# Ledger of designs, part 301: peptides against a protein of PDB entry 6GMG

Target 1, 331 residues: chain A of PDB entry 6GMG
Amino acid sequence: DSDDRVTPPAEPLDRMPDPYRPSYGRAETVVNNYIRKWQQVYSHRDGRKQQMTEEQREWLSYGCVGVTWVNSGQYPTNRLAFASFDEDRFKNELKNGRPRSGETRAEFEGRVAKESFDEEKGFQRAREVASVMNRALENAHDESAYLDNLKKELANGNDALRNEDARSPFYSALRNTPSFKERNGGNHDPSRMKAVIYSKHFWSGQDRSSSADKRKYGDPDAFRPAPGTGLVDMSRDRNIPRSPTSPGEGFVNFDYGWFGAQTEADADKTVWTHGNHYHAPNGSLGAMHVYESKFRNWSEGYSDFDRGAYVITFIPKSWNTAPDKVKQGWP

## One batch from the design tools (peptide; made by RFdiffusion4, then SolubleMPNN)

Design b2_p24_3_s1 (from b2_p24_3, 10 letters changed)
Fold by OpenDDE base, seed 5:
Structure b2_p24_3_s1 (fold): chain B 331 residues (1-331), chain A 24 residues (1-24)
Amino acid sequence: as target 1 above (331 residues)
Amino acid sequence: SAELEARRRAEEERRRTFGPQPLP
């Protein structure tokens, strides 16, 4: 029950974290120890180390989404999402492929659709777009200048995003970011902001009007990126988990991974920070754990999910929650 | 592969120990 969630206590500002432990190729620690690391490494505002506030600790306590929440400064809206889907592979496999032994047609179609997404290409697309946005932000002192710069950059690259509507999430994302408008944030100055990336894993079969098979095995047509842009319409994502396929089976509603603004060119060397569940030290779930995973371990996801999206948002450059380099674990 | 088995075990552990993420 959500009623068992507890806000982690404050950690002294100068308390060093305990060593992380290895867990399936990831670095793992309890949430309290992550707070210690966060205060040492990520807490800096205008170059000054900060204690994680009670509000931030409360956000963090929500689990995987809490990690993204505390680092982005807002609850994820998922409006500006990217993915890569190989339509030719999908069509060819549906036509020429066969269900595995014991696999239903619906299971087969759902699996083929899942396998037709390329997480690495999706991530690369988001990084490309974030880079374009960052160039557009750098010398823009108002939103109009930012939008003009963005359009110019897209035109120079012959990017299909140049054809998006002015009201699209792509062009409206900055103005819809609370920290952009905050006096201690962007203060309406785009040049004070930077693009950052997080990822969401979720289930495709969320339509209640669809067949039970789609809810159990995935909806092959749901949450595909638009051709050319890579944009995913996330409006249908209502955080509905996969339906059980057998008695006693249960699935999680989503997973979130924080990347930020790492400059590591090799995707496989990038670090993704995520949590397991909400913090319930006195409940059945126990204490929240935080993981720092390499891209491979993140992008593999779980059977709970058949979609991955890479989402762009913005944070003030004065925040250190998205540094150029992220070190996995501690020390 | 040992890696696939480790992943399956991790997923099983997750299903056993990980409840749904609460929304605010």
Scores: peptide ipSAE 0.047, ipTM 0.756, DockQ to the pose 0.582
Fold by OpenDDE base, seed 1:
Structure b2_p24_3_s1 (fold): chain B 331 residues (1-331), chain A 24 residues (1-24)
Amino acid sequence: as target 1 above (331 residues)
Amino acid sequence: SAELEARRRAEEERRRTFGPQPLP
């Protein structure tokens, strides 16, 4: 019940975290201890450590989305999303492959579609685009200069994104970022902002007008990236979970993982921060836990989800919520 | 009220209700 959510209490600014626990290749801790780490490592504004505010603690209390929310400064809009889909692999597997024993045709097609997404290539595409955007942000002191730089960079790279409409999420993302407009944020100066990345896992079979099989086993045609750009139309994502395949089975609506702006070139060494559920220390779900996972652990996802998207947003460069290096766990 | 329901829905949509499954 949504009514059991509690905002974690404030932690003293100087309180050091307790050690994280290893869990299935991840580092795990309770939300209160993550707040302590966050204050020591990620809280800095203009080089000054800050206590997590009540508002930020409330955002964090929402679970996996809360981790992305507190670090990005806004609730995820998911408008600028990227993925990679191997169409040839999909077609070949459908043609030459066969359902497993006990697997329905719909289940087979859903599985093959899921397996045809490449999370690593999707992540790399988002990183590539974020790098282009960061170059365009550099030395741009107004939005027009940023957009001009962006178009030039895309033209030089012969990137298909150069053909996107001026009103697309790609070109409008910066102006639609609240922290860009804030006096203590970007103050309408693009050069004060940087591109950051988070990921969302979700279910493809969300169309209520579709077959029950698509809702249970996935919609093979839903949420595919556009060829050339890698852009995913997220407009149909309504946070609807997978439909149960058996009595008593239940699935989660989504998962969010925070990457930020790590510079580690090896995807396998990157760290993704995410939460399990909303904070309910006195409820059936219990206290919220925060996980720091390597890319392999993050990208594997769960049976609840058959889509992964990598989303670009922006934060002020003065924030330390997206450092170049992220250390897994504590100490 | 429709507003309260919308807020409740928005809150429910923001919440992951199940913990992470163990990775193999």
Scores: peptide ipSAE 0.026, ipTM 0.621, DockQ to the pose 0.057
Fold by OpenDDE base, seed 4:
Structure b2_p24_3_s1 (fold): chain B 331 residues (1-331), chain A 24 residues (1-24)
Amino acid sequence: as target 1 above (331 residues)
Amino acid sequence: SAELEARRRAEEERRRTFGPQPLP
């Protein structure tokens, strides 16, 4: 029950982090120590370090989503999501493949669908789009100019996103970003904003009206990217976890990983920051831990999830929550 | 592979220690 959630205490602004510890190829630390790192590295507003506010600490306390929340400045809406799906692979494997020993047909189809997503290509698509958006932002001083620039960039690249409806999350994302409207944020000036990326892992079989098999083993047809654009309709994502296959089995509802705006060209060298669970130091779950994972460790996900989406949002350029380079761990 | 084993161990640890993520 979320009733055990505790807001981490404030950390002195000048307190240096303790060393992170290795955990399965990741760098791991307790949430309080992440706050220390965050204050030293990511807290900067207009170049000045800030103590993490009580509100920000409260957001962070929500776990993996809290890491994305505190760094993006808003609770994730997940509306502008990208993925890559190999339709030919999927069809071929369904046709020519066979269930493993003891695997049901539904389990086989769900697995094949999961394996037909390419996390790296999905991430690259999001990065490509974020780059286009950043170019459109750079010299735009109002939303109209941004949208015009964006359409021009897409036309020049012959990108299918140019055909999206004006009300699409793609075009409305900036306008719907709270920090864009804030005086100390974008102040309605697109050129003060930059595109950033986070990822969400979730379960495809969320439709309660569907078969039990889809809820247990995945819905092979759910949350596929649209051809040409790579956009995923996230409207049916209700944070419903995978259904248990046996009594006592339980799955987690989602996982979030923060990438920001790293410029590292090699996907495998990018760092993803995520939390394990909500902070409950006096509860059964214990203290929240924060992980800094390489892309390989992040994109692998868990059996709880059969979908990964890469989501674009925006933050003010004055924030340092999405630096060009992220160093894993401490020191 | 050592990688698959590490992943399985990580997932098992997560199942033991990781609860659902709360929504606001």
Scores: peptide ipSAE 0.064, ipTM 0.769, DockQ to the pose 0.544; fails the geometry check
Fold by OpenDDE base, seed 2:
Structure b2_p24_3_s1 (fold): chain B 331 residues (1-331), chain A 24 residues (1-24)
Amino acid sequence: as target 1 above (331 residues)
Amino acid sequence: SAELEARRRAEEERRRTFGPQPLP
């Protein structure tokens, strides 16, 4: 029951983390120990280490989304999302493939659709766009200058995003970021902001008006990226989990992974930070654990999800929640 | 590897016993 959620206690600012536990290519720790690491590594504002506030600890206590929330400074809106989908592969497999033994047609179609997404290319697209945005931010001291720079950068790269509507999430994302407007954040100065990336795993079959088969096995047509831009319409994502396929089966509604602004060129070497569940130390779920996974471990996801999106948002450059280099685990 | 898959399944099973992530 979500009523068992507890805010982790404060950790002394000078308390060092205990070693993380290695677990099949990822590093794992309890949430309180992650707070200790966060205070040592990620808490810095204007170069000064900060204690995680009660509000931030409360955000963190929400589990996987809490990790992204505390590091981005806002609850994920998921409006500026990217993915990569191989339409030719999808069509070819549907035409020439066949269901596996015991697999229904709907299950086959859902699986083929899931397998037609390329997580690495989706992530690469988000990184490319974030890079363009960061260049547009660098010398822009007002939103108009940022938008002009952004359009120029996109034109120079012949990027299809240049054709997006001015009201699109792509162009409105900065102005809709609370920390951009904050006096101690961006203070309406784009040059004080940087683009950051997180990922969301979720279920495609969320439409209650659709067939039960789509809810159980996925909606092959849902949450596909637009050609050329890679933008995913996330408006239909209502955090509805996969429907059970057998009695007693249950699925989780979403997973979030924090990447930030790592500069590692090899996707496989990038580190993704995520949580298992909300913090319930006195409940049946137990204490929240935080994982630092390599891209391979993150992108594999779970059977609960058949979509992965890579989302861009913004944070102040004065924050150290998105450093150029992230070290997995501790020490 | 079979070990990685088995562990993923175990983690998935453990996670499935965990209800949906709360919304604010």
Scores: peptide ipSAE 0.217, ipTM 0.829, DockQ to the pose 0.715; fails the geometry check

Design b2_p24_3_s2 (from b2_p24_3, 14 letters changed)
Fold by OpenDDE base, seed 1:
Structure b2_p24_3_s2 (fold): chain B 331 residues (1-331), chain A 24 residues (1-24)
Amino acid sequence: as target 1 above (331 residues)
Amino acid sequence: SEEEKKRKEEEEERRKTFGPQPLP
């Protein structure tokens, strides 16, 4: 089928956005108006506003992932992902709990596993690690200095991440960031980079060799964080949606939310920017909308997903796509 | 090549998000 996706047109650099629509603690707007806001607030390179390029508008047009893509400067690789899972809660609920009326055993186990993830603790772990990384970056002028600083910071905090292999996504994340190597980005100088966070919602039951029940109701053992580190192995995430439980039912493959580098200590006051679907103004889906949601509204997710991961990546400090404070809507 | 076209189409499909339609 011809991809109904359309790249949004360019917006004049000085075009002010129209007011966002408030809806149940969210602020919503059409993608073209988000481009206007983005140019006024987030587009700055070395303190100068930039028009969103055609390439960036194309990235944005992909929907929720497009918001993270345009702000991070790369398609999400999800290699450095964190979550929190309460194993004791999971074991206790499986042992002492019972399926609800009409709930299958597989549905019960999938639900209990989903409910055993703590989104707030997962987010806090990612913020903690990003803070450690930012301290390691601050005075490091080469990758070796960054890695040495990182190891020292982890040792001082007695963090289990100090035991990770040198080839792990944790230590390789910076060198694998394209903008780190760019002349107008990091230029191979870690001190020019900062850690940023985004979140991905996805389905656990992605193994095609697994039971149909796991694909329909979730895999209780999939995508759990490693004890001590909180690292999630995302290598098995192939963007496979939940399998239908009834005829005509369909689920979305993923959702992405952009946090960046907000300094707000209260998780509930943090703002997450995400899109609904790819931009199809002339198609059945219609125009893409962008949402700025509070953490509770973001972390609630949808029935399409039973996992949430909080991912760390890096952007140049010269970019304003991850400011210390994000405001919902416009003005 | 047809393989490159198919790969691009598959990559585009994987990048498509069908986010939930928020209620007005």
Scores: peptide ipSAE 0.032, ipTM 0.592, DockQ to the pose 0.055
Fold by OpenDDE base, seed 5:
Structure b2_p24_3_s2 (fold): chain B 331 residues (1-331), chain A 24 residues (1-24)
Amino acid sequence: as target 1 above (331 residues)
Amino acid sequence: SEEEKKRKEEEEERRKTFGPQPLP
C-alpha cells in the first residue's frame, strides 16, 4: 500500500557513509546511507556542501524515480527522450525468424521489437545531443541566443533535429525547466545551465484500446524513435505496467536511472544510480535501497519493460548532482 | 476538472512507484 511510504530522516552533514556492498556487479546501500554519500559528494551548491532538505528526502523516498527527482530537481517529465531502433533488423527477424517453442505470434513480435532496440546507441545519441546543447548553452545569456546557437550547431552537424518544429520538446525543454527560471538556478541565463541525462524503462503495451496480446507481450509499433532524430514520442506513456500473462503475475510500472553528465567515453564504465522501491521501513517492502550500476547492469533492465529511453533535462551548473566523474560505491 | 483528475492520477502514479527489485 502506497500509504506505507516514509520520508527518510535527516542525516548529519558531516556524517560519512558506511561502505556500500557489492550486489550482482552493482554497489548497493540503504537509502539513509545514500543520503550520507549524496551530502558528501553531490549536495554542493556553488561549491558548498548542503544537507539534503526535507523536500529532497521526500522526493528520494519515492524509489527509482526519487533518485532522478532529487538529482534533477524536478519530477521527470520525459519529454525529450531518445532511443535507437534497427528497423531493418526488426523486419528481417519478423520475416525470417520463427517463434520459439510455445511462443505465440504476439510474444514473438513483441520480443523481436524489444531486441531491435539498441540501448548503447540510444544512450550515445542522447550524449551526442546533450553535447550539442551544452555547446549552445555555453555563451548564451538568453533563450533566443541559446536557440540560435542550437540551430547553428545542428546545421553544422547536418543533424535532422534542425528540422524539428519550434514547439518540439527539443526546443522547449530548457524554458520548461523550473530550475532555469529560479533566481538561485539559471535565472533565465542558459549559460548557467547544463544538459543532463537519465533513463526510463517502461512497457510499450499501454494502449487500453489495443489487443490484450499487445498489453501482455508488447506493442511492436509503440515508442519507436523517429528516423534521423532518435526522438521518442513519450506522450502515450502513462506509467501503465505490463499486463499479467499468467495468474498471480505482476509487473512494475517503470524504472529510472540517473546518469547526469559523466564524461567517461566508454559507455560500459558509466555509473547509473537508481532505487528499488519507495521507502517503507515499517511496511512489507522494507527500506529503500539505492544502487549504483554499470551501464551493462542498468541497460539489461527487467522483463517488466520492453522500452528504454534516454532523456535529456537541464540543471544549474552550480549543482554537483551531475559531476564529470561518478565513483561507484563507497569508499 | 479534467486537469484535477490528471493531477490526481499523476499523484497516484507517483505513489505506486515500485521500482524493480534487482532480481538476483
Scores: peptide ipSAE 0.026, ipTM 0.605, DockQ to the pose 0.055
Fold by OpenDDE base, seed 3:
Structure b2_p24_3_s2 (fold): chain B 331 residues (1-331), chain A 24 residues (1-24)
Amino acid sequence: as target 1 above (331 residues)
Amino acid sequence: SEEEKKRKEEEEERRKTFGPQPLP
């Protein structure tokens, strides 16, 4: 069915977007209209508007991941991921709580684990780390200078990330960013890069060797953040969807939301951009829609997912895909 | 090669990329 994916046509650079449709705190539009908005607002390279290239339109056509892909300039690797988990809440609810009527023990444990993640604190942690990274980038003209600055910043804050291995996703993230090495990107100059954030929703019960109950109701122990750092080991995320609990039930593999580098201090006022599915205007799924959601609407997620991670990557400062302020919808 | 295998796996993952439709 992925064979029905179509690359959206080019939009004229001067074409203004049509108004977005408001829906329950979200703003919604068709993908072609998002391309128009993107060209007007986010396309800028070195201050100049750009038409979305065929390659970028192709990336975008992949749906929710496509929004993050086109704005970050690379397919999400999800290596530098953060979350927050309340272990005390989890333990207390397991001990003192009871399954709901008709809820299995496995379903109860999976639900309690899901509810023990704090999306706001996870997001705040990612923002904190991104801020530290941005300070380390600011005057660093080579990777060594960046790493030295980063270690110094972490030491000053007594941050547990200072103890991460030099080969960890945390320290290797910049060097592993293609746009950092590009002549028209970072050109190997850290000071030309900035940290940005996106979020991934996914299923915890992805281990095929685990119990059927974990695949159906979640693995309470999977994808927890490391204490002190908040880092999530994403190596076991293989984009495997939740297993059906009833005949005919199906779940999707993931959702991605783009935040970028918004400076809004109130998490609830931040805007998250995401897509519903791959663009299939002539297929059963129909045209791709793009949503701009407030944090509340994004962080609620779907029953398809029991984990959220907030991921840091890097883009060139010359790109306008992660502005300080994001306006929801159009106009 | 391991690189070719990884590339093919990434291409297969890309082909299966779809997201949930928000509930109205």
Scores: peptide ipSAE 0.028, ipTM 0.599, DockQ to the pose 0.053
Fold by OpenDDE base, seed 4:
Structure b2_p24_3_s2 (fold): chain B 331 residues (1-331), chain A 24 residues (1-24)
Amino acid sequence: as target 1 above (331 residues)
Amino acid sequence: SEEEKKRKEEEEERRKTFGPQPLP
């Protein structure tokens, strides 16, 4: 029940974080200590450190999505999502593979579909597109100039995204970003913005009109990237969790991981920041914890999810929520 | 409008992130 969610208290601006705890190759801390780190490292606007506002603390209190929310400045819309799916692998495994002992056909197909996604290639595609977008932003002082630059960059790279409709989330993403329109943000100047990446884990079997098997074991055909572009249609993602397979089984609706704009070329060395659950220090769930995970730890996901998407959004360059280098943990 | 109310309720429900299960 979301009724026990509490907004974390304010932390003094100059309060240094306590050391993070190692947890299965991740760095872990309580949400209040993350606020301290955030104020020291990520809070900067125009080079000035800021205290996390009550509103930002409230956003953060929502858990995994809260980490992405506070760092992106908006609730995730997930409109510009990328993934990589190996269709040949999928077809070959379906044809030549067999269900495991006790595995239903639907469970087998769902598993094979999940295994046919390549998280690293999906992430790489998002990084590639973000780089193209950043080049298009650099010298664009209005949206028209940005769109023209973007089309030129895509044409030069022979990228299939050049064929997307003008109303596509790909072209509309910047104009639909609140911080782009803010006076202290982009102020309608694309050159003041940068592309950033976060990831969402979610369940494919969300269609209530589909078979119970798809809701329990996944929909092999759902949320596949479009060939050539890598775009995932997220319009059917309604944050519906996996259906229980047994009485008392429950699944989580989603997970979000914040990457930002790290320049580390080795995917395995990139740091993903995410939360466990909403902050309920007086409730059964307890205090929210924040994790800084390496890509491998992030991309492994949970059994709750059979899809991963890498989403592009934008933040002002004046924000330090997406630095080029992210250090895992503290100190 | 009822549609705006429903959208707001859906947005609020979308915010009810149980978050991932505690990492083992």
Scores: peptide ipSAE 0.025, ipTM 0.603, DockQ to the pose 0.095

